# Designs tried in a protein design run: peptides against a protein of PDB entry 3T7K. Part 17

Target 1, 248 residues: chain A of PDB entry 3T7K
Amino acid sequence: KAEKILARFNELPNYDLKAVCTGCFHDGFNEVDIEILNQLGIKIFDNIKETDKLNCIFAPKILRTEKFLKSLSFEPLKFALKPEFIIDLLKQIHSKKDKLSQININLFDYEINGINESIISKTKLPTKVFERANIRCINLVNDIPGGVDTIGSVLKAHGIEKINVLRSKKCTFEDIIPNDVSKQENGGIFKYVLIVTKASQVKKFTKLINDRDKNETILIVEWNWCVESIFHLNVDFTSKKNVLYQKK

## One batch from the design tools (peptide; made by RFdiffusion4, then SolubleMPNN)

Design b1_p9_8_s3 (from b1_p9_8, 3 letters changed)
Fold by OpenDDE base, seed 1:
Structure b1_p9_8_s3 (fold): chain B 248 residues (1-248), chain A 9 residues (1-9)
Amino acid sequence: as target 1 above (248 residues)
Amino acid sequence: SADVELPDS
């Protein structure tokens, strides 16, 4: 059935998209439309797997979903597109209007607002955002909204190698792991990096660290600090936004 | 679900 529909076109584009969807297409696609999309070089996956070499995300806007946040770690993310691309494409293909020699849909017309060329270009860098920021090992409180597994998975996708989960009520200084990065001469490396949810945790962890390791560098942030860093694919250490405690 | 927005901190 898809072949018969597509036979109307003399030339078919190959979009070469390996995509996931978030915030759209919850009901999926019918079998015919999936086949049509596949013939146009558009493959939609249910989940993110590194082996699939995903290069595209469909979403109506910038979202704080696991899929959206992880899509910014694709190597590279070629396109971040609105679902209207698929909608308009399928609409044009199913249209009974006369012999369209070609499909006239430009991917660039469907870019998600706020995901610009600057962001896309950063996904071509050989390093991940937190790797570039010299953040490899972090401490994460166990009561973080969204869960440590989901949050941890997003952070790992962006270059954090080790996530230490802290039991906020029972943890001691010995439970806190250092950010073990090779001392690069020119960059302020924080020895202790923590993601916390409450002011009481800031007080606890700062006390524990300062009592045992008085002269060390500490960075304590909220989850939003990570999200903003991901959305910009850059860590801005000059910003105090979402920073709860910083000792240089 | 994977499509739930992670909460604002």
Scores: peptide ipSAE 0.517, ipTM 0.918, DockQ to the pose 0.788
Fold by OpenDDE base, seed 4:
Structure b1_p9_8_s3 (fold): chain B 248 residues (1-248), chain A 9 residues (1-9)
Amino acid sequence: as target 1 above (248 residues)
Amino acid sequence: SADVELPDS
């Protein structure tokens, strides 16, 4: 059926998209449309797997979903597109009225607002955002909204190698792991990096660390600090936004 | 769910 539908076109584009969707296409696609998209070099996956070498995300806007956040770790993310790309594409293909010899849909017309070439270019870097920031090992409180598994998975996608989950009510200093990175001459390395949810946790962890490891560098942030860093594919250590405690 | 937005902190 897809072949018959596409036979009316003299030339078919190859978009070369390996994509996931978030915040759109919850009902999926029918078999014919999947076949059509496949013939156009558009393959949509249900989940993110590294082996699939994903290069595209479909979303209506910038979202704080696991899929969207992880898409910014693709190597590279070639396109972040609005679902209207697929909608308009399929609409044009299914249109009986237009004796169109060619499909006239340009990917660049469907870019997600806020994902610009500057962001896309950073996904071509050989390092991940937190790797570039010298953040390898973090401490994450167990009561984080969204769950430690989801949050941890996103952070790992962006270069965090080790996530230590802290039981916020019972943890001691010995439960806190250091950010084990080699001292580089040109970068503020924080020995302790923590993601917390409450001011009481800031007070607790700062006390525990300062009492046992005096004069060590500490960075305590909220989840939004991570999200903003991901959305910009850059860690701005000059910003105090979403930083709860910093000791240099 | 993979499509749930992670909470604002």
Scores: peptide ipSAE 0.518, ipTM 0.918, DockQ to the pose 0.765
Fold by OpenDDE base, seed 5:
Structure b1_p9_8_s3 (fold): chain B 248 residues (1-248), chain A 9 residues (1-9)
Amino acid sequence: as target 1 above (248 residues)
Amino acid sequence: SADVELPDS
Protein backbone atom coordinates (compact mmCIF):
# COMPACT_ATOMS: atom_id res chain seq x y z
CA LYS B 1 0.00 0.00 0.00
CA ALA B 2 2.79 2.44 0.85
CA GLU B 3 4.55 1.70 -2.42
CA LYS B 4 1.43 2.49 -4.39
CA ILE B 5 1.00 5.76 -2.55
CA LEU B 6 4.62 6.75 -3.09
CA ALA B 7 4.58 5.74 -6.76
CA ARG B 8 3.01 9.10 -7.54
CA PHE B 9 6.37 10.75 -6.90
CA ASN B 10 9.22 10.72 -9.38
CA GLU B 11 11.80 11.22 -6.66
CA LEU B 12 11.71 10.45 -2.97
CA PRO B 13 13.87 12.22 -0.45
CA ASN B 14 16.01 10.32 1.99
CA TYR B 15 15.85 12.24 5.22
CA ASP B 16 18.14 9.78 7.05
CA LEU B 17 16.40 10.22 10.39
CA LYS B 18 16.58 7.75 13.24
CA ALA B 19 14.30 9.35 15.71
CA VAL B 20 12.44 9.14 18.96
CA CYS B 21 9.38 11.15 19.84
CA THR B 22 8.54 12.94 23.04
CA GLY B 23 5.48 15.00 23.83
CA CYS B 24 3.92 13.94 20.53
CA PHE B 25 2.57 10.94 18.62
CA HIS B 26 1.47 9.09 21.73
CA ASP B 27 -0.79 6.87 19.66
CA GLY B 28 1.99 6.08 17.20
CA PHE B 29 1.46 5.67 13.48
CA ASN B 30 -0.53 3.25 11.41
CA GLU B 31 1.32 0.57 9.49
CA VAL B 32 1.03 2.35 6.14
CA ASP B 33 2.44 5.59 7.48
CA ILE B 34 5.32 3.78 9.15
CA GLU B 35 6.09 2.14 5.83
CA ILE B 36 5.90 5.49 4.07
CA LEU B 37 8.23 7.08 6.59
CA ASN B 38 10.64 4.17 6.29
CA GLN B 39 10.74 4.62 2.52
CA LEU B 40 11.66 8.25 3.10
CA GLY B 41 14.51 7.29 5.41
CA ILE B 42 12.61 8.13 8.59
CA LYS B 43 12.74 5.50 11.30
CA ILE B 44 10.95 6.13 14.55
CA PHE B 45 11.92 4.15 17.62
CA ASP B 46 9.97 3.72 20.82
CA ASN B 47 12.98 3.90 23.10
CA ILE B 48 16.52 5.18 23.07
CA LYS B 49 19.15 2.54 22.50
CA GLU B 50 22.75 3.32 21.68
CA THR B 51 22.81 0.59 19.08
CA ASP B 52 20.16 2.39 17.02
CA LYS B 53 22.45 5.38 16.43
CA LEU B 54 19.64 7.84 16.90
CA ASN B 55 20.18 11.26 15.38
CA CYS B 56 16.80 12.97 15.70
CA ILE B 57 14.18 13.95 18.24
CA PHE B 58 10.61 14.93 17.52
CA ALA B 59 9.05 17.22 20.08
CA PRO B 60 6.74 20.23 20.00
CA LYS B 61 9.24 22.27 22.04
CA ILE B 62 12.13 21.88 24.42
CA LEU B 63 10.94 19.45 27.07
CA ARG B 64 12.36 18.15 30.31
CA THR B 65 11.58 14.56 29.42
CA GLU B 66 14.05 11.72 29.65
CA LYS B 67 13.93 11.30 25.88
CA PHE B 68 14.50 14.95 25.14
CA LEU B 69 17.36 15.29 27.61
CA LYS B 70 18.97 12.13 26.28
CA SER B 71 18.55 13.28 22.68
CA LEU B 72 21.08 16.00 23.39
CA SER B 73 23.58 13.19 23.99
CA PHE B 74 23.12 11.71 20.51
CA GLU B 75 26.31 11.42 18.49
CA PRO B 76 25.47 13.65 16.80
CA LEU B 77 22.00 14.99 17.20
CA LYS B 78 21.43 16.02 13.60
CA PHE B 79 17.93 17.37 13.95
CA ALA B 80 15.50 18.40 16.63
CA LEU B 81 12.21 18.71 14.79
CA LYS B 82 8.63 19.63 15.51
CA PRO B 83 6.06 16.89 14.93
CA GLU B 84 4.52 19.04 12.20
CA PHE B 85 7.30 17.80 9.95
CA ILE B 86 5.79 14.32 9.97
CA ILE B 87 2.23 15.62 9.89
CA ASP B 88 2.82 17.85 6.88
CA LEU B 89 4.88 15.21 5.13
CA LEU B 90 2.21 12.54 5.47
CA LYS B 91 -0.49 15.04 4.57
CA GLN B 92 1.29 15.94 1.35
CA ILE B 93 1.87 12.31 0.46
CA HIS B 94 -1.74 11.31 1.05
CA SER B 95 -3.40 14.36 -0.49
CA LYS B 96 -1.83 14.65 -3.93
CA LYS B 97 -3.18 12.33 -6.58
CA ASP B 98 -1.16 13.75 -9.43
CA LYS B 99 2.35 12.65 -10.17
CA LEU B 100 4.78 14.99 -8.50
CA SER B 101 8.44 15.41 -9.16
CA GLN B 102 9.33 15.97 -5.52
CA ILE B 103 8.04 16.01 -2.00
CA ASN B 104 8.09 19.65 -0.94
CA ILE B 105 8.88 19.33 2.74
CA ASN B 106 12.13 20.72 4.07
CA LEU B 107 13.10 19.49 7.51
CA PHE B 108 15.00 22.73 8.19
CA ASP B 109 11.66 24.52 8.37
CA TYR B 110 10.62 22.43 11.37
CA GLU B 111 13.43 22.99 13.85
CA ILE B 112 12.47 23.11 17.51
CA ASN B 113 12.76 26.61 18.87
CA GLY B 114 15.81 27.00 21.05
CA ILE B 115 17.76 24.09 19.62
CA ASN B 116 20.12 26.04 17.42
CA GLU B 117 23.20 25.13 15.45
CA SER B 118 25.40 25.98 18.43
CA ILE B 119 23.72 23.24 20.44
CA ILE B 120 23.73 20.82 17.51
CA SER B 121 27.42 21.48 16.91
CA LYS B 122 28.29 20.54 20.48
CA THR B 123 26.72 17.12 19.97
CA LYS B 124 29.47 16.48 17.42
CA LEU B 125 32.13 16.78 20.10
CA PRO B 126 33.89 13.54 21.01
CA THR B 127 33.09 14.02 24.70
CA LYS B 128 29.92 14.37 26.72
CA VAL B 129 29.03 17.50 28.64
CA PHE B 130 29.82 16.16 32.11
CA GLU B 131 32.91 14.42 30.83
CA ARG B 132 34.18 17.78 29.60
CA ALA B 133 33.40 19.20 33.01
CA ASN B 134 35.48 16.51 34.75
CA ILE B 135 32.45 15.02 36.47
CA ARG B 136 32.72 11.25 36.39
CA CYS B 137 31.37 10.09 39.71
CA ILE B 138 28.47 11.74 41.48
CA ASN B 139 26.40 11.26 44.56
CA LEU B 140 22.64 11.36 44.07
CA VAL B 141 20.11 11.45 46.87
CA ASN B 142 17.53 8.70 46.77
CA ASP B 143 14.56 11.04 47.24
CA ILE B 144 15.14 12.97 44.02
CA PRO B 145 11.91 13.67 42.14
CA GLY B 146 11.71 11.63 38.97
CA GLY B 147 13.55 8.76 40.58
CA VAL B 148 17.19 7.79 40.70
CA ASP B 149 16.86 5.43 37.74
CA THR B 150 15.50 8.03 35.33
CA ILE B 151 17.75 10.81 36.56
CA GLY B 152 20.71 8.48 36.64
CA SER B 153 20.02 7.29 33.11
CA VAL B 154 19.99 10.85 31.80
CA LEU B 155 23.20 11.69 33.63
CA LYS B 156 24.92 8.58 32.32
CA ALA B 157 23.88 9.45 28.78
CA HIS B 158 25.75 12.72 29.29
CA GLY B 159 28.99 11.20 30.48
CA ILE B 160 28.63 10.49 34.17
CA GLU B 161 30.04 7.03 34.63
CA LYS B 162 29.18 6.29 38.23
CA ILE B 163 26.12 7.32 40.17
CA ASN B 164 26.21 6.62 43.86
CA VAL B 165 22.75 6.71 45.38
CA LEU B 166 22.75 8.14 48.87
CA ARG B 167 20.11 7.20 51.36
CA SER B 168 19.89 10.69 52.74
CA LYS B 169 18.63 9.75 56.20
CA LYS B 170 21.00 6.86 56.75
CA CYS B 171 24.13 7.75 54.86
CA THR B 172 27.48 8.40 56.50
CA PHE B 173 30.68 9.91 55.15
CA GLU B 174 31.82 6.46 54.07
CA ASP B 175 28.83 6.24 51.72
CA ILE B 176 29.92 9.35 49.78
CA ILE B 177 32.10 8.59 46.78
CA PRO B 178 34.78 10.88 45.41
CA ASN B 179 34.73 12.12 41.85
CA ASP B 180 37.68 10.05 40.73
CA VAL B 181 39.05 12.09 37.86
CA SER B 182 42.72 12.50 37.06
CA LYS B 183 43.84 16.05 37.70
CA GLN B 184 43.84 17.94 34.46
CA GLU B 185 46.32 20.82 34.43
CA ASN B 186 43.83 23.63 33.82
CA GLY B 187 40.55 22.51 35.33
CA GLY B 188 39.26 22.72 38.88
CA ILE B 189 38.08 19.22 39.70
CA PHE B 190 35.59 18.85 42.49
CA LYS B 191 36.43 15.86 44.63
CA TYR B 192 32.85 15.51 45.82
CA VAL B 193 29.89 16.18 43.56
CA LEU B 194 26.40 15.78 44.94
CA ILE B 195 22.93 16.28 43.55
CA VAL B 196 20.48 17.00 46.35
CA THR B 197 16.90 18.17 46.80
CA LYS B 198 16.86 19.87 50.19
CA ALA B 199 18.81 22.37 52.22
CA SER B 200 18.98 19.85 55.06
CA GLN B 201 20.93 17.54 52.79
CA VAL B 202 23.37 20.32 51.99
CA LYS B 203 23.96 20.84 55.68
CA LYS B 204 24.35 17.15 56.32
CA PHE B 205 26.74 16.40 53.49
CA THR B 206 28.86 19.50 53.92
CA LYS B 207 29.29 18.62 57.58
CA LEU B 208 30.12 15.00 56.88
CA ILE B 209 32.68 15.88 54.24
CA ASN B 210 34.25 18.83 56.03
CA ASP B 211 34.58 16.89 59.28
CA ARG B 212 36.37 13.99 57.62
CA ASP B 213 38.00 15.54 54.55
CA LYS B 214 38.28 19.23 55.42
CA ASN B 215 40.46 20.51 52.61
CA GLU B 216 38.66 18.94 49.68
CA THR B 217 36.59 20.57 46.99
CA ILE B 218 32.83 20.14 47.10
CA LEU B 219 30.08 20.85 44.59
CA ILE B 220 26.47 20.43 45.67
CA VAL B 221 23.84 21.21 43.06
CA GLU B 222 20.17 20.82 42.29
CA TRP B 223 18.81 18.73 39.45
CA ASN B 224 18.18 21.94 37.50
CA TRP B 225 21.93 22.51 37.43
CA CYS B 226 22.24 19.31 35.46
CA VAL B 227 19.30 20.17 33.20
CA GLU B 228 20.69 23.59 32.38
CA SER B 229 24.08 22.06 31.70
CA ILE B 230 22.45 19.56 29.33
CA PHE B 231 20.33 22.18 27.55
CA HIS B 232 23.43 24.26 26.93
CA LEU B 233 25.72 21.26 26.49
CA ASN B 234 28.11 23.17 28.69
CA VAL B 235 28.83 23.32 32.39
CA ASP B 236 29.28 26.88 33.55
CA PHE B 237 31.23 26.78 36.79
CA THR B 238 31.07 30.56 37.04
CA SER B 239 27.31 30.47 37.47
CA LYS B 240 25.81 30.14 40.91
CA LYS B 241 22.44 29.21 39.45
CA ASN B 242 21.18 25.98 41.00
CA VAL B 243 24.41 25.62 42.98
CA LEU B 244 23.63 25.02 46.62
CA TYR B 245 27.17 24.76 47.92
CA GLN B 246 30.57 25.17 46.38
CA LYS B 247 33.97 24.88 47.97
CA LYS B 248 36.98 25.38 45.79
CA SER A 1 7.48 6.98 31.54
CA ALA A 2 10.03 8.46 29.14
CA ASP A 3 7.51 11.13 28.14
CA VAL A 4 6.87 12.47 31.59
CA GLU A 5 8.57 15.77 32.16
CA LEU A 6 11.02 15.57 34.99
CA PRO A 7 10.13 17.94 37.77
CA ASP A 8 11.64 21.32 38.18
CA SER A 9 13.92 21.28 41.18
Scores: peptide ipSAE 0.517, ipTM 0.919, DockQ to the pose 0.759
Fold by OpenDDE base, seed 2:
Structure b1_p9_8_s3 (fold): chain B 248 residues (1-248), chain A 9 residues (1-9)
Amino acid sequence: as target 1 above (248 residues)
Amino acid sequence: SADVELPDS
């Protein structure tokens, strides 16, 4: 059926998209449309797997979903597109109008607002955003909204190697792990990096660290600090936004 | 898994 539908075109594009969807296409696609998309070089996957070499995301806008956040770690992310790309494409293909020589849909017309070329270009870098920031090992409180598994998975996708989960009420200094990064001459390395949810946790962890390991560098941030860093694919250590405590 | 937005901290 798909071949018969596509036979009306003299030339077919190859978009070369390996994509996931977030915030759209919850009902999926029918078998014919999936086959059409496949013939146009568009493959849609249900889940993110590193082995699939995903290069595209479909979403109506910037979202704080696991899929959207992880898409910014693709190597590279080629396109972040609105679902209207697929809608308009299928609409043109199913149109009963006369024989069209080619499909006239430009990917660049469907870019998600706020995902610009600067962001896309950073996904071509050989390093991940937190790797570039010299953040390898972090401490994460167990009561974080969204859950430690989901949050941890996003952070790992962006270059954090080790996530230590802290039981906020029971943890001691010995439970806190250092950020084990070799001293680079030109970059501020924080020995202790923590993601917390409450002011009481800031007070607790700062006391524990300062009492046992004096004069060490500490960075305590909110989850939003990580999200903003991901959305910009850059860590701005000059910003105080979403930073709860910093000791240099 | 439902496409749930992670909460704002």
Scores: peptide ipSAE 0.517, ipTM 0.914, DockQ to the pose 0.826

Design b1_p9_8_s4 (from b1_p9_8, 4 letters changed)
Fold by OpenDDE base, seed 2:
Structure b1_p9_8_s4 (fold): chain B 248 residues (1-248), chain A 9 residues (1-9)
Amino acid sequence: as target 1 above (248 residues)
Amino acid sequence: KEDVELPDS
């Protein structure tokens, strides 16, 4: 069926998209449309797997979903596109109008607002955002909204190697792991990095660390600090936004 | 299943 539909075009583009969708296409695509998209070099996957070499995300806007956040870790993310790209493409293909010589859909017209070339270019870097920031080992409180598994998976996709889950009510100093990074001459390295949800946790962890490991560097942030860092693919250590405690 | 947005902190 797809071949008969596509035979109306003299030339077919190859978009070379390996994509996931978030906030759109919840019901998927019919078999004919999937076949059409495949013939155009558009493959849509249900889940993110490294083996699939994903390079595209479809979403109506910037979203705080696991898929959207992880898409910014693709190597590279080539395109972040609105679902209207697929809608308009399929509409043109299914159109009964005369012999269209070519499909005239430009990917660049469907870019997600706020995902600019500067962000896309950073996905071509050989390092991940938290790796560049010298954050490899973090402490994460167990009561984080969204769950430690989902949050942890996003953070790992962005270069955090080790996530230590803290039971905030029962943890001691010995439960807190250091951020094990080699002292680089040119960058603020925090010995202890923690993601917390409550002011009481800030008070607890600052006391535990300062009492046992005096004068060490501490960074305590909320989840939004991580999200903003991911959305910009850059950690801004000069910003106080979403920073709950910092000791340099 | 709809992808759930992770909460604002």
Scores: peptide ipSAE 0.566, ipTM 0.936, DockQ to the pose 0.808
Fold by OpenDDE base, seed 5:
Structure b1_p9_8_s4 (fold): chain B 248 residues (1-248), chain A 9 residues (1-9)
Amino acid sequence: as target 1 above (248 residues)
Amino acid sequence: KEDVELPDS
């Protein structure tokens, strides 16, 4: 069926998109439209798998979904597109009225607001955002909203190698892992990095660390610190935003 | 499943 629909076009674009969707297309696509999209080099996947070499995300806007956050870790993310790209594309293809010899849809017209070339360019870097920030091992409180698995998965996608889940009520100093990074000359390395949700946790962990490992560097942040870092694909250590405690 | 936005901290 798709072949017959597409046969009216003399040339078909190859968009070369391997995409996931978030915040759109909840009902999926019909078989014909999937086939059409496939013939145009657009493959939509249900889930993010590294093996799929995803390079695109469809979303109506910047979202704080697992998929959206992880899409910024694609290698590279080539396109972050509004769902209207697919909608308009399919509409044009299904339109019988237009004696269109060619599909005239430019993906660049459908960029998600706020995902600019500067962001896209950073996805071409050989390192991940937290890797560049010398954050390899973090401590994550077990009561984090969104769950440690989801949060942890996002963080790992962005270069955090080890996530230590702290049982906030029962944890001791010995449960806190250091950020085991080789001293690179020019980057402030925090020995202890923690993501917490409550001021009580800040008090607890700062006390535990300062009592047992004096004069060490500590960074305690909110989840939003991570999100902002991901959205910018840059960690700004000069910003106090979403930083709950910092000891240099 | 709708992708749930991760909550603000």
Scores: peptide ipSAE 0.565, ipTM 0.935, DockQ to the pose 0.825
Fold by OpenDDE base, seed 1:
Order: C-alpha cells, then structure tokens, then sequence
Structure b1_p9_8_s4 (fold): chain B 248 residues (1-248), chain A 9 residues (1-9)
C-alpha cells in the first residue's frame, strides 16, 4: 500500500533519521505510515539503544524526559525536530491534489526551539559533557525524585562512569566515593561530587567529608545542575545556580 | 506510556 502511495513521486528523499519520540506520537503510527517513513529513510524506535546509532529526536519542545536528556548524548545528534515534521510530511504524501513530483519538506524548518547548531555541534565532540568537566565518579542519594536508575542512566549516557548510591540516613564517610580522575594540573577537579535533594544531606555530607578528609575539594549539587549542564552540553563551574555547596 | 518528565529539584 505504501509503495502505491509513494509511486506518484519521481524522486523520494532519504532523510537518514534514526529517531525516538518523546512528548509526542503516544499512539504510534499505523502500519502504512511506518512503511512510508521507512521508505523515506525515517526509522522510529521505541527505546534508546546504543547499538541503534540514533541521530534524531522528535519532541514538541525541550523536555526533561529521559529520552530527551539522553538524545543530547547521541553521537552525533543530527536533528532535534518537532513532530510537525512527520505530520506535514505524511499530509503531503497522502495528498492527492498536489501534482508534486517531489516531496518538499525541509528538516531545518522543524527544529526544536532552543536546540541550536551550537548544541548540535557539541554532540560531535569526542567526549561527553561530564567527561569534559572531569566528573567520572559521583555520589547520588537514594531518595532522589525520578529514581536512581533513571537518573543514573541519564548521567551515564553523559559520561559518568560510576554512580555510588548513598543511603542518606545510614551512610558514613567510608560510603562516599572519590571522583577518580587523574589530576590535570590546570583543571578544577572536585575530589567529591554529590547529587542531593535536601539541605540536611548537604550538612551531613559536608561534615562527614570535612571531618575525615580535611582540605579536599567538594561539589554538592541538585539534579537541576545536571539537567542544565546537559541542556547546554557544558558545565559552567562559575555559576552558583543549583550548586548547594562548593569547596575549592 | 507517556514519557514522564523528571522532576524539578
């Protein structure tokens, strides 16, 4: 059925999209439309797998979903597109009135607001955002909203190698892991990096670390610090936003 | 299932 629909076009574009959707297309696509999209080089996946070499995300706007946050770790993210791209494309293809010999849909007209070429270009870098920031090992409190598995999965996609989950009520100094990065001479490396949810945790962990490992560098942030770092694909150590405690 | 936005901290 899809072949018959597409036969009216003399030339078909190959968009070369391997995509996931977030915040759109919850009901999926019918079989004919999936076949049409596949013939145009658009393959939509249900979940993110590294082996699929995903290069695109469909979303109505910037979202704080696991899929959206992870899409910024694609290598590279080629396109972040509004769902209207698919909608308009399928409308044009199903239209019998247009004597169009060609599909005239430009991907660049459907970019998600706030995902600019500067962001896209950073996804071509050989390193991940937290790797560039010399953050490889972190401590994460077990009571984080969204759950340690989801949060941890997003952080790992962006270059965190090791996530130590802290039981906030029972943890001791010995439970806190150091950020094991080779001391580059000129980079502000934090020995202890923690993501916490409460002011009481800041007080607890700062005391534990300062009492046992005096004069070491500490960074304690909230989840929003990670999200903003991901959305910008850059860690700004000059910003105090979402930083709960910092010791250099 | 709708993709849930991760909560604001």
Amino acid sequence: as target 1 above (248 residues)
Amino acid sequence: KEDVELPDS
Scores: peptide ipSAE 0.565, ipTM 0.935, DockQ to the pose 0.812
Fold by OpenDDE base, seed 3:
Structure b1_p9_8_s4 (fold): chain B 248 residues (1-248), chain A 9 residues (1-9)
Amino acid sequence: as target 1 above (248 residues)
Amino acid sequence: KEDVELPDS
């Protein structure tokens, strides 16, 4: 029983973690270890649900998984930790060494490389990354690798309200939705935002839009543009990286 | 199920 194992410690930490795992712990945890973790204030969930108020991600490194990308939308993300935190913690607890007065595991020693305090601090902002960038409605091509549902779910977690799926081979200008954002004085608002996979799509959509709406602003990006924006929790409109077409 | 990384574009 977890209680008998933990009785060796005079004081138990409360880590207050509500976490998901990605790229680690594929086989889960045994019942005893789950009970131990729960007594230490560590709850691990199988899936992301808003109702669970998740605040932590376990991963070996920065990953391009749905769970990892969505974890950066937690409110706030308190910790992004390597799985070694749990491994070392459980190892210490299961150790037969004499009465340890305290579990000496520091969460900060297990931070995922590249998820620094600057990133964590941005998860405390009242807005999501794409909301701050004035991107609410986007067009997404139906042939995107990873699928429109997964990609769409990640984008929605980060503040995209409406995702219009374009059938790239059959779509017309009338199928393209505008990004309905009120003009703010200091921000480049793009009327048309599109995520595409191929240069042929860039040519098609630029022609369709420019032929029908000649003076409007257009942003066409690849999926990596979204990923980089999420990993930094900031949209850099000065960067041309992963931008396929831009008209201001 | 192993979480699949979304592909590079």
Scores: peptide ipSAE 0.565, ipTM 0.935, DockQ to the pose 0.800

## One batch from the design tools (peptide; made by RFdiffusion4, then SolubleMPNN)

Design b1_p10_1_s1 (from b1_p10_1, 4 letters changed)
Fold by OpenDDE base, seed 5:
Structure b1_p10_1_s1 (fold): chain B 248 residues (1-248), chain A 10 residues (1-10)
Amino acid sequence: as target 1 above (248 residues)
Amino acid sequence: SNSLDSETLS
């Protein structure tokens, strides 16, 4: 069926998209449309797997979903597109009225607002955002909204190697792991990096660390600090936004 | 919101 529908076109584009969707197409696609998309070099996956070499995200806008955040870790993310790309594409293909010899849909016209070439270009870097920031090991409180698994998965996608989950009520200093990074000459390295949700946790962890490991560098941030870093694919250590405690 | 958005935008 898809072949018959596409046969009216003399030339078919190959978009070469391996994509996931977030915040759109919850109902999926019918079999014919999937076949059509496949013939146009558009493959949509249900989940993010590294083996699939995903290069595209479909979303109506910048979202704070797991998929969207992880898409910024694609190697590279080639395109972040609005769902209207698919909608218009399928509409054009199914349209019998236009004796269109060619599909005339430019994917560049469907870029998600706020995902610019500067962001896309950073996904071509050989390192991940937190790797570049010398954040390898973090401490994550167990009561983080979204859950430690999801949050941890996003963070790992962006170069954090080790996530230590802290049981906020029971944790001791010995439960806090250091950010084990080799001293690179020019990067502010924080020995202890923590993602917390509450001011009480800040007080607790700062006390625990300062009492036992004096004069060490500490960075305690909110999840939003991570999100902003991901959205920019850059960690701005000069910003105090979403930083709850910092000791340099 | 400090939370992750759900994959299903209502």
Scores: peptide ipSAE 0.345, ipTM 0.880, DockQ to the pose 0.784
Fold by OpenDDE base, seed 3:
Structure b1_p10_1_s1 (fold): chain B 248 residues (1-248), chain A 10 residues (1-10)
Amino acid sequence: as target 1 above (248 residues)
Amino acid sequence: SNSLDSETLS
């Protein structure tokens, strides 16, 4: 069926997209449309796997979903596109009226607002955002909204190697891991990095660390600090936004 | 699985 539909075109583009969708296409695509997209070099995956070498995200806007956040870790992210790209493309292909010998859809017309070339260019860097920020090991409270697995997976995609989950009610100083980045020559290194959800946790962890390791550097942030860092593909240590406690 | 895609990690 797809071949018959596409036979009216003399030339087919190859978009070379390996994509996931977030915040759109919840009902998926029918088999014919999937086949059409495949013939145009567009493959849509249900889940993110490193082996698939994904290079594209479809979303209506910048979203705080796992898929969107992880898409910014693609190597590289080539395109962040609105779903209207697929909609208009399929509409043009299924249209009987257009005696068009060619598909006239330009990817650049469908870029997600706020994902600019500067962001795309940063996905071509050999390092991840948290790696560049000298954050390798973090402590994450177990009551984090979204769950430690999802949050942890996003953080790992962006260069955090070790995630230590803290049982916030029962944890002691010995449960807190240091951010061991001793091999990095450049930049301020925080010995203890923690992601917390509550002010009570800030008080607890600052006390635990300061009582046992008084002179060490501490960074305690909200999840939003990580999100903003991901969206910009840069950690701004000059900003106090979403920083709950900082000791340099 | 579709419901997780709309969850904004707040």
Scores: peptide ipSAE 0.161, ipTM 0.789, DockQ to the pose 0.156
Fold by OpenDDE base, seed 2:
Structure b1_p10_1_s1 (fold): chain B 248 residues (1-248), chain A 10 residues (1-10)
Amino acid sequence: as target 1 above (248 residues)
Amino acid sequence: SNSLDSETLS
């Protein structure tokens, strides 16, 4: 059936998209449309796997979903597209009125607002955003919204190697891990990096660290600090936004 | 499956 539908076109594009969807296409696609998309070089996957070499995300806008955040770690992310790309494409293909000899849909017309070439270009870098920021080991409180597994998975996708989960009510200084990064000449390194959810945790962890390891560098942030860093694919250490405590 | 994909990590 897909072959019959596509037979009216003399030339078919190859979009070369390996994509996931977030915030759209909840009902998926029928078998015919999947086959059509496959013939056009568009493969849609249900989940993110590194082995699939994903290069595209479909979403209506910038979202704070696991899939969207992880898509910014693709190597590279070639396209971040609105679902209307697929909708318009399939509409054109299924159209009986269009005597079109070729499909005329441009990917660049469907870019997600706010994902610009500057962001896309950073996904071509050989390093991840937190790796570039000299953040390798972090402490994460166990009561974080979204859960430690999901949050941790996003952070790991962006270059954090070790995530230590802290039980905030029971943890001691010995439970806090240092950010084990060699001193680089030109980069600020924080010995202790923590992601917390509330002010009481800031008070607790600052006290524990300062009492036992005086004069060490500390960075305590909320999850939004990580999100903003991911959305920009850059850590701005000059910004105080979403920083709860900083000791240089 | 769809519920996890739509969850906003706020």
Scores: peptide ipSAE 0.158, ipTM 0.789, DockQ to the pose 0.156
Fold by OpenDDE base, seed 4:
Structure b1_p10_1_s1 (fold): chain B 248 residues (1-248), chain A 10 residues (1-10)
Amino acid sequence: as target 1 above (248 residues)
Amino acid sequence: SNSLDSETLS
């Protein structure tokens, strides 16, 4: 059926997209449309797997979903596109108009606002955003909204190797792991990095660390600090936004 | 699951 529909075109583009969707296409695609998209070099996956070498995200805008955040870790992310790309493409293909020579849909016309070439270019870097920031091991409180598994998965996708989950009410200093990175000459390395949700946790962890490991560097941030870092694919250590406590 | 995919991580 898809072949018959596509036969009306003299030439078919190959978009070479391996994509996931977030915040759109909740009902999925029918079998015919999936086949059409496949013939155009567009493969949509249900889940993110590293082995699939995903290079594209479909979303109406920048979203704080797991899929969207992880898409910025693709190697590279080639395209971040609005769902209207697929919609307009399928509309053109299903059009009852006379034989069209070509499909006239340009990917660049459907870029998600805020995902520019600067962001795309950073996904071509050999390192991940937190790796570049010398953040390898972090402490994450167990009451984080979204859950430690989801949040942890996003952070790992962006170069954090080890996530230590802290039981905020019961944890001691011994439960806090150091950020084990080799001292690089020019980078601010924090020995302790923590993601917390409450001011009480800041007070607790600051006290625990300062009492037992004096004069060490500490970075305590909100989840939003991580999100902003991901959205920019850069950690700005000069910004105090979403930083709850910092000791250099 | 589809439910987690639409969930905004606040």
Scores: peptide ipSAE 0.155, ipTM 0.791, DockQ to the pose 0.158

